# Peptides against a protein of PDB entry 4BOS, part 34

Target 1, 163 residues: chain A of PDB entry 4BOS
Amino acid sequence: PVLTRTVVPADNSCLFTSVYYVVEGGVLNPACAPEMRRLIAQIVASDPDFYSEAILGKTNQEYCDWIKRDDTWGGAIEISILSKFYQCEICVVDTQTVRIDRFGEDAGYTKRVLLIYDGIHYDPLQRNFPDPDTPPLTIFSSNDDIVLVQALELADEARRRRQ
Target 2, 163 residues: chain A of PDB entry 4BOS as posed
Amino acid sequence: PVLTRTVVPADNSALFTSVYYVVEGGVLNPACAPEMRRLIAQIVASDPDFYSEAILGKTNQEYCDWIKRDDTWGGAIEISILSKFYQCEICVVDTQTVRIDRFGEDAGYTKRVLLIYDGIHYDPLQRNFPDPDTPPLTIFSSNDDIVLVQALELADEARRRRQ

## One batch from the design tools (peptide; made by RFdiffusion4, then SolubleMPNN)

Design b1_p13_6_s2 (from b1_p13_6 with A1S A4E E8A)
Fold by OpenDDE base, seed 4:
Structure b1_p13_6_s2 (fold): chain B 163 residues (1-163), chain A 13 residues (1-13)
Amino acid sequence: as target 1 above (163 residues)
Amino acid sequence: SAEERFAAQVAAL
């Protein structure tokens, strides 16, 4: 089994496209972003006490309006929210630092998904199997540390290609 | 922190 990268469009919504891809089992849908953005806004709006200005850097309402724009970039806040919503750990391997940041690691989720990040762009990761009839896997056990090693290897290779 | 490294960005318009 090999961990591979699926390149998604660099259209300001790559994070949402990537998350959607992995949590839906490998469905590439670049048109998913508006709904994903709305989902995040709804979650944020539902809990103004938690999603405060201190967390958001702007008022709750301002954030909701901002994230629903089609040209705003998602980041750690959005990843954290999506991790909670989909009840899975979202592991982001950074090609610049060759490290993995695990969102939702303290929540006790049994599942994890993986993204690769280069500082400005997110792509989803999937495990390909030797049997062509076996579909790629995007949702892993939270105990599967092999996939994390493979993600680091993939990131390191990506970094070497740039250096 | 992860929050700092993966902070959301506002695209230049």
Scores: peptide ipSAE 0.032, ipTM 0.678, DockQ to the pose 0.092
Fold by OpenDDE base, seed 2:
Parts: structure tokens; C-alpha cells; sequence
Structure b1_p13_6_s2 (fold): chain B 163 residues (1-163), chain A 13 residues (1-13)
């Protein structure tokens, strides 16, 4: 089995498209972003005590309005929220640093999904199997450390390609 | 933490 990158559109919503892809088992839907943004805004609005100005960098309402714009980018806050919502680790391998950041790592989730990030763009990762009739896997066991090694290898290769 | 290492948000210009 080989871990591969699926390139999603380089629009302002690549994070949402990528997360949707992996958590839905490999469904590429570039039109998912508006609903994903609304989902995040709904979650944030539901808990203003937790999602405070200190966390958001703006008022709860301002954030909700901001994240629903089609030209704003998701980051750590959005990944954390989506990790909690989907009850899985979201592991982001960074091609600039060749390291993996594991969101939700302390939550005790049994599942993980993987994204690859280059500083401005997110793509989803998937495991392909030798049997062409076996669909790619996007949801892994949180104990599957092999997939993390493979993700690091992909990131290292990507980094070298830019040098 | 991962949350601390990534930017909270990025505004597109």
C-alpha cells in the first residue's frame, strides 16, 4: 500500500475540501466549503464562553461572519473544531518543516485522517492498495504509525522538489 | 501544541 496525495483546487477553501475528502472516505467535493464554513460558524456561535475573543482573535460574532466568507482561509482553529466535530485526529504533515502536527492528539480518538500542507495549501492524503478494486483508505487507526512515517516521506520528497 | 504552531486564521488578499 502507498500513501498518495490528492490535489484539490487551490482556492481559499482547500482546507475544508481536504478535510471533507478524508472524513467522508475519499469524496472530492469542491462545493462543500460553504456548508463546512457554516458548520464551523454554528459550532463557534454555540459556545461563546469557550470560543472567546482570546481564542478567536475577534468577537464570536465577528469570527462567525468572517469564516463564512468565501475568501477567508481556515487554520488551527478550524482544524481543531473539525477534529472535535468528526471525533478524529487530524494530522497535518508540513512540507516546509517535514513534521506532523496532530490535532486532537489528547482527545483519545481512535481514528485519524491526514492532510499535507505547504504553508498556503492543504491537500488530503489517502492509502492506495494493490488491488484496484479496493478503494483508497482515508481514515486510519490512531495507532497506525506507519501512515505517519509515509506522510513524512511524502513531505520530505515535496520539500526536496522545491529546492 | 499543534494549535499553537499553526496560524489561527489566514485572510486571503
Amino acid sequence: as target 1 above (163 residues)
Amino acid sequence: SAEERFAAQVAAL
Scores: peptide ipSAE 0.030, ipTM 0.674, DockQ to the pose 0.113
Fold by OpenDDE base, seed 5:
Structure b1_p13_6_s2 (fold): chain B 163 residues (1-163), chain A 13 residues (1-13)
Amino acid sequence: as target 1 above (163 residues)
Amino acid sequence: SAEERFAAQVAAL
């Protein structure tokens, strides 16, 4: 089995497209972003006590209006929210630092998904199998540490290519 | 923390 990167469009919504891809088992849908943005805004608006200005960097209402724009990019806040919504750990491997940040790592989720991040763009990761009849895997056990090692290897190779 | 590391992306103009 080999962990591979699926390149999604380099638009303002690559994070949302990437998350959708992995949580839906490998479905590429670049049109998923508007609904995901609305979902995030809805969740944030529903809990203004937790999603305060201290967390958001702006007022709750300002954030909701901001994230629903087509040209704004998601980050840690959005990943955290999506992790909670989909009830899975979202692991982001950074090609610039060759490290993995795990969102939802203390929530007790049994599943994890993986993204690769280069400082500007997010892409989803998937496990391909030698058997052509076996579809790629995007949802892994939270106990599968091999996939994390493979993700680090991908990131390290990507970093070397840029140096 | 993960929250601090992965701030919102900045679009390349």
Scores: peptide ipSAE 0.032, ipTM 0.688, DockQ to the pose 0.122
Fold by OpenDDE base, seed 3:
Structure b1_p13_6_s2 (fold): chain B 163 residues (1-163), chain A 13 residues (1-13)
Amino acid sequence: as target 1 above (163 residues)
Amino acid sequence: SAEERFAAQVAAL
């Protein structure tokens, strides 16, 4: 089995497209972003005590309006929210630093999904199997350390290509 | 935390 990268459109919503891809088992839907943005806004609006200005960097209302724009980029706060919503670790491997940031790592989730990040763009990762009739896997056990090693290998290769 | 480091990294972009 090999871990591979699926390149999604390099638009302002690549994070949402990538997360949707992995949590839905490999469904590529570039049009999923508006609904996911609304979902995040709804969650944030529902708990202004937790999602405070200190966390958001802006007022709760300002954030909700901002994230629902079609040209704003998702980041750590959005990943954290989506991790909680989908009840899984979201592991982001960075091709610049060759490290993995694990969102939701202390929540006790049994599942994890993986994204690859180059500093601006997100893509989803999937495990491909030798049998062509076996569909790729995007949701892994939180005990699967091999997939993390493979993700780091992909990131290292990407980093070397840029040198 | 990972979230804090990642947020700071994104903010520096």
Scores: peptide ipSAE 0.034, ipTM 0.675, DockQ to the pose 0.051

Design b1_p13_6_s3 (from b1_p13_6 with A1S A4E A12S)
Fold by OpenDDE base, seed 2:
Structure b1_p13_6_s3 (fold): chain B 163 residues (1-163), chain A 13 residues (1-13)
Amino acid sequence: as target 1 above (163 residues)
Amino acid sequence: SAEERFAEQVASL
């Protein structure tokens, strides 16, 4: 089994496309972003006490309006929200630092998904199997640390290719 | 940069 990267469009919504891909089992839908943005805004709006200005860097209402724009970039806040929503750990391997940031790691989720991030772009990761009849896996056990090692290797290779 | 924003957000969560 090999961990591979699926390149999604380099638009302002690559994070949402990537998350959607992995949590839906490998469904590429570049048009998913508007609805996912609205989902995040709805969640944020529902809990103004938790999603405060201190967390958001702007008022709750301002954030909701901002994240629903077509040209705003998602980040750690959005990933954390999506982790909670989908009840899975979201692991982001960074090709610049060759490290993994784990979102939802303390929540006790049994499943994890993986993204690869290069500082400006997100892509989803998947495990391909030798059997052509076995579809790629995008949802892993939260105990599968081998996939994290493979992700780090993939990130390191990507980093070396840019040097 | 996008990376800086990401790092800052990670630290704040």
Scores: peptide ipSAE 0.025, ipTM 0.672, DockQ to the pose 0.063
Fold by OpenDDE base, seed 3:
Structure b1_p13_6_s3 (fold): chain B 163 residues (1-163), chain A 13 residues (1-13)
Amino acid sequence: as target 1 above (163 residues)
Amino acid sequence: SAEERFAEQVASL
């Protein structure tokens, strides 16, 4: 089994496309972003006490309007919200630093998904199997530390290619 | 930048 990267479109919604891909078991849908943006806005709007200006960097209403734009980029706040919504750990491996940021790691989720990030663009990661009849795996056990090692290896290789 | 915003958000969460 090998961990591989699926390149999604380099548009403003690559984070949403990537998350959707991994949590849905490998479904590529570049048109999923508007619905996911609305979902995030709805969640944020529902709890203005938790999603305060200190967290959002802007008022609750301003954030909701901002995230629903088709030209705004998702980041850590959106990842954390999606982790809670999908009830899984979202691990982001950074190709610049060769480190993994784990979202939802303290929530006790039994599943994790992985993204690769280069400072601008997000792509989903999947495990491919030698048997062509076995579909790629995008949802891993939260105890599967091997997949994290493989993700770091992919990031390191990507970093070296840029040097 | 996107990277700066990401880093700031990670630190604040």
Scores: peptide ipSAE 0.021, ipTM 0.638, DockQ to the pose 0.064
Fold by OpenDDE base, seed 4:
Structure b1_p13_6_s3 (fold): chain B 163 residues (1-163), chain A 13 residues (1-13)
Amino acid sequence: as target 1 above (163 residues)
Amino acid sequence: SAEERFAEQVASL
């Protein structure tokens, strides 16, 4: 089995497209972003005490209006929210630093998904199998440390190609 | 940069 990258469109919503891809088992839907943006806004609006200006960098309402725009970029805040919503670890491997940032790692989730990040763009990762009849896997056990090693290897290779 | 903003956000969460 090999961990591979699926390149999603380099639009303002690559994070949302990538997350949707992995949590839905490998469904590429670039049109998913508006609904996901609304979902995030709804979650943020529901808990203004937790999602404060200190976290958001703007008022709760301002953030909600901002994230629902079709041209605003998602980041760590949105990943954290989506991790909680989908009840899984979201592991982001960075090709510039060859590090994995794990969102939801302390929540006790049994599942994890993986994204690859280059400082600007997000793409989803999946495990491909030699058997053509076995579909790619995007949702892994949180005990599967091999996939994290493979993600680091993939990121290291990407880093070397860019240097 | 986008990376700097990401790192800052991670640290703040």
Scores: peptide ipSAE 0.024, ipTM 0.666, DockQ to the pose 0.063
Fold by OpenDDE base, seed 1:
Structure b1_p13_6_s3 (fold): chain B 163 residues (1-163), chain A 13 residues (1-13)
Amino acid sequence: as target 1 above (163 residues)
Amino acid sequence: SAEERFAEQVASL
């Protein structure tokens, strides 16, 4: 398949690096995490009624302090927030289960981006083109279901390599 | 684990 994985650093901020990569059209910036963490904290702090302790697993303030640390790991809550912020569907293909979790699928976004997740690490996905002068595509139509099939194929292959 | 935390969060959203 023409869908490929770009391996980002295996630090505690791989989710943020990966999201930044795909939403910015293929820009690898491992230093983007602090500002993205701050962005998430700001959004969470702005709506304590929605982002309740029941959702966060800790108080609103505790979460904001926690997510801004450089050694804490983002997950589904952060992906959901980033999907809403960037106004795009974020599709996470899991190499352990070979399934796709779609964030923002009911929001009516016209664009989708894809990440690959192995239970610990996130990487961004991109579509490469035969023409070397054509840059890879990271932002897809939300109607492009072919890219989801290709993502599942990548995940299945990754799973096979580990078994 | 990271997997369990992710799965739990997905289910709760």
Scores: peptide ipSAE 0.027, ipTM 0.687, DockQ to the pose 0.064

Design b1_p13_6_s4
Fold by OpenDDE base, seed 4:
Order: C-alpha cells, then structure tokens, then sequence
Structure b1_p13_6_s4 (fold): chain B 163 residues (1-163), chain A 13 residues (1-13)
C-alpha cells in the first residue's frame, strides 16, 4: 500500500477541504468550507474562556466573524477543534520541517487522519491499494504508526524537491 | 508567515 497526496485547490479553504476529504473517507468537496467555518465559529463562541484573545489573537467575537470569511486561512486552532468534532486524531506532516503535529493524540481516539502541510497549503493523504476495486483509505487506526512513517517519507521527499 | 502563525497557535493550545 502506498500513501499518496491528493491535491486540493489552493484556495483559502484548503484546510477545510482537506479535513473534510479525510474524515469523509475520500470525498473531495471544495464547497464544504462555509459550513465548516461556521462550525468553528460556533465552537469558538461557545467557550470564550478557553478561546481567549491570548489564543485567538483577537477577541472571541472578532475571531468568529473572521473565520467565517471565505478568504481567511484556518490553522492549528481549527485543526484542534475539528479533531474534537470528528472524534479523531488529526496528524499534520510538515514538508518544511519533516515533523508531525498530532492533534487529539491524548483524547483516546481510535482513528487518525493525515494532512500534509507545506507552510501555506494543506492537502489530504490517503492510502492506495494495488487492487483497483479497493477504495483508498483515509481513516487509519490511531495505532497505525506505519502510516506516520510513510507520511514522513512523503514529507521528506517533498522537502528534497524544493531545496 | 503562515508557518509562524501555525507554530504560535500550536504552542498556545
């Protein structure tokens, strides 16, 4: 089995598109972002004590309004929220540093999904199988460390291509 | 810049 990258549109919503892709089992829906942004805003608004200005860089209300714009970029805050929402570990492999940030790693989730990140753009990762009748896998066991190794390999290769 | 923001957010969480 080979771990591969599915390139999603390089728009301001690539994070949301990528997360949606992996958590929905490989469904590419670039139009998913507005609803996901609203979901983020709802969750942020629901806990102003945690989602403080110190974390958000702006007031809670301002952040909610900001993230709902179609031209603003999601980040670690969104990933952490979406990890909780979808009840899965979200692993982000960075092609610049060749490291994996694992969101939800201490939550006891049984599933993990993987994104690849290059400093600005997010893409989803999937496992392809030799059998053409076997659909790609985007949701892995949280115990599947092989997929993390494969993700690091992809990131390292990507890094070598750029530098 | 985007990378820096991501790192900052990770550290804050």
Amino acid sequence: as target 1 above (163 residues)
Amino acid sequence: AAEARFAEQVAAL
Scores: peptide ipSAE 0.198, ipTM 0.814, DockQ to the pose 0.062
Fold by OpenDDE base, seed 5:
Structure b1_p13_6_s4 (fold): chain B 163 residues (1-163), chain A 13 residues (1-13)
Amino acid sequence: as target 1 above (163 residues)
Amino acid sequence: AAEARFAEQVAAL
């Protein structure tokens, strides 16, 4: 089995598209972002004590208005929220630093999904199997550390290509 | 810029 990158559109909503892809088992839906943005805004608005200005970098209300815009980029805050919402660990491998940031790692989730990030763009990762009758896998066991190794290898290769 | 923001956010969470 090989871990591969599925390139999603390079729009401002690539994070949301990528998350949707992996949590839905490999479904590409570039139109998913508006609803996901609204979902995040709703969650943030529901807990102003936790989602404070210290976390958001802006007031709760300002953030909610901001994230609902079609041209704003999702980041770690949004990933953290989506991890909680989908009840899975979201692992982001960075091709610039060759490191993995794990969101929800302490939540006790049984599942993990993986994204690859280059500092600007997010793409989903999937495991392809040699058997053509076996569909690609996007949802992994939270105990599957092999996939993390493979993700790091993928990121390292990507980094070397840019150097 | 996006990377810097991401790192800052990770640290804050």
Scores: peptide ipSAE 0.180, ipTM 0.803, DockQ to the pose 0.064
Fold by OpenDDE base, seed 2:
Structure b1_p13_6_s4 (fold): chain B 163 residues (1-163), chain A 13 residues (1-13)
Amino acid sequence: as target 1 above (163 residues)
Amino acid sequence: AAEARFAEQVAAL
């Protein structure tokens, strides 16, 4: 089995497209972002005590209005929220630093999904199987350490390509 | 720019 990167459109919503892809088992839907943005805004608005200005960098209301714009970029805040919503670890491998940030790692989730990030763009990762009739896997066991190693290998290769 | 924002957000969470 090989871990591969699926390139999604390089638009302002690549994070949402990538998350949707992996949590839905490999469904590419570039039109998913508006609803995901609304979902995030709804969750943030529901808990102003937790989602404070200290976390958001702006007021709760300002953030909600901001994230619902179609030209604003998602980041760690949105990933953490989506991790909680989908009840899975979201592991982001960074091609610039060759490290993995694991969101939801302390929540006891049994499943994890993986994204690859280059500082300006997110793509989903998937496991391909030798049997062409076996569909790619995007949802992994949270105990699957091999997939994390493979993700780091992909990141390292990507980094070398830019050097 | 996006990287800096991401790192800052990770640290804040």
Scores: peptide ipSAE 0.162, ipTM 0.799, DockQ to the pose 0.063
Fold by OpenDDE base, seed 3:
Structure b1_p13_6_s4 (fold): chain B 163 residues (1-163), chain A 13 residues (1-13)
Amino acid sequence: as target 1 above (163 residues)
Amino acid sequence: AAEARFAEQVAAL
């Protein structure tokens, strides 16, 4: 089995597309972003004490209005929220630093999904199997450390290609 | 800029 990258559209909603892809088991839906943006805004609005200016970098209301725009980029805040919502660890491997940031790592989730990030663009990762009739896997056990190693290998290769 | 913002957000969480 090999870990591979599925390139999603390089639009401002690539994070949402990528998360949707992995948590839904490999469904590519570039139109998923508006609803996911609304979901995040709803969650943020529901807990202004936790989602404070210190976390958001702006007021709660300003953030909600901002994230619902169709041209704003998701980041770590949105990933953390989506991790909590989908009840899974979201692991982001960075091709520039060759490191993995794990969101939800202390929550006790049994499942993890993986994204690859280059400082701007997010893509989903999946495990392909030698049997063509076996669909790719996007949801891994939180005990699967091999997939993290494979993700780092992909990131390292990507970094070397740019040098 | 995006990378810097991401790192800042990660640190804040």
Scores: peptide ipSAE 0.177, ipTM 0.800, DockQ to the pose 0.062

Design b1_p13_7_s1 (from b1_p13_7, 6 letters changed)
Fold by OpenDDE base, seed 2:
Structure b1_p13_7_s1 (fold): chain B 163 residues (1-163), chain A 13 residues (1-13)
Amino acid sequence: as target 1 above (163 residues)
Amino acid sequence: SLPQSRLGPALDR
């Protein structure tokens, strides 16, 4: 398949590294995590009415302190926030379930990016082209459903390899 | 606190 996976470090910040990779067009920068954590904390702190304890599972302030730690993992909440921040749909294909969770799907974004998730690790996905002069694509049209099919193929293959 | 590994529905769902 033309859709491929770039393995990023498993350093507790793989979600942030992966999101940064895809939204920046294929830039691998594991050092981006602290700033992305601060960004999320800032967004959460700015709207305590929406980002309530009911949503966060802890107080707004506690969450902000928690997410800024270098050893805490991002998940659905952080993906949702980053989707809104970068104004793109973030599609996460889960290798355990072979399903795609689409974040921001109802926001009307014209772009989508893809991550692959195995329950403990996130990696970015990119489309590779036969022409070596054409760089890999990480930002897709939100109408590009073939990329979702390809993502499911990757996930299914990953699952089969573990069976 | 929330689990370290958590993938669920979007907040706007």
Scores: peptide ipSAE 0.060, ipTM 0.771, DockQ to the pose 0.073
Fold by OpenDDE base, seed 5:
Structure b1_p13_7_s1 (fold): chain B 163 residues (1-163), chain A 13 residues (1-13)
Amino acid sequence: as target 1 above (163 residues)
Amino acid sequence: SLPQSRLGPALDR
């Protein structure tokens, strides 16, 4: 089995497209972003005590208006929210630092999904199998640490290509 | 304000 990258459009909504891809088992839908942005805004608006200006870097209302724009980028806040919403650990391997940031790791989820990030773009990761009749896997056991090692290898190779 | 694109630690309760 080999961990591979699926390149999604660089249309400012790559995070949302990538998350949708992995949590839906490998479905590429670039049109998913508007509704996902509204979902995040709804969750943030529902809990102003937690999603304070200190967390958001702007007022709760300002953030909700901002994230619903079609040209704003998702990041750590949005990943954290989506991790909780989909009840899975979201692991992001960074090609600039060759490290994995794990979101939802303390929540006790049994499943994890993986993204690769280069500082300005997110792509989803999947495991391909040698049997052509076996579809790629995007949802892994939270105990599968081998996939994390493979993700680091992908990131390291990507970094070397740019140096 | 936070950068438009940012990656950091998880937000946990």
Scores: peptide ipSAE 0.061, ipTM 0.771, DockQ to the pose 0.081
Fold by OpenDDE base, seed 4:
Structure b1_p13_7_s1 (fold): chain B 163 residues (1-163), chain A 13 residues (1-13)
Amino acid sequence: as target 1 above (163 residues)
Amino acid sequence: SLPQSRLGPALDR
């Protein structure tokens, strides 16, 4: 069993595509982004007290309009929202720092998914099995610490390749 | 050039 990266298109919606991939069990659908952007906007709009200008960097309404554009990038705000929406921990391993940022880690979720991030692009991670009849796994137990170790190994290797 | 994707601490409420 090895943790591998699936490269998704760099079309400004890689975060949404990557999240969709892992939470849906390995379904690559770049066309998912518009609906996911609308979902983000809906959730942001539903709680203007929390999603304030201080957090968003712009008014709630402006952010909603902004994130629904097809050329704007999702980030930590979107990951946090999607973690809560899908009720899973989203772990992002950064290839520049070889660190894992865990979103939703204090929510008590039993499941976790993993993304790999290089500063400008997100890709999903999956566990491949030697048995060809066993499909790749994208949703892990939140108790699976091995997958986090493997993610760090992937990030370290990626960092070395870029240096 | 494109700006880098933003990544920071998790937001939770």
Scores: peptide ipSAE 0.062, ipTM 0.763, DockQ to the pose 0.070
Fold by OpenDDE base, seed 3:
Structure b1_p13_7_s1 (fold): chain B 163 residues (1-163), chain A 13 residues (1-13)
Amino acid sequence: as target 1 above (163 residues)
Amino acid sequence: SLPQSRLGPALDR
């Protein structure tokens, strides 16, 4: 089994496309972003006590309007929200630092998904199998530490290619 | 900071 990267469009919505891809088992749908942005806005609007200006960097209403724009970028806040919504760890391997940031790691989820991030773009990761009739896997056990090692290897290779 | 640089820790209360 090999961990590989699926390149999604760099259209300002790569985070949403990537998350959708992995949580839906490998479905590439670049048109998913508007609804995912609305979902995040709805969740944020529903809990102004938690999603305060201190957390968002702007008022709750301003954030909701901002995240629903088609050209705004998702980041840690959005990943955290999506982790809670989909009830899984979202692990982001960073090619700049060759480290993994785990979102939802303390929630006790049994499943994890993986993204690769280069500072300005997100892509999803999947495990491919030797048997061509076995579809790629995008949802891993939270006990699968091998997939994290493989993700770090991908990030390290990406870093070397930039040198 | 720039929106694309917002990768960081998970939210907690």
Scores: peptide ipSAE 0.057, ipTM 0.758, DockQ to the pose 0.072

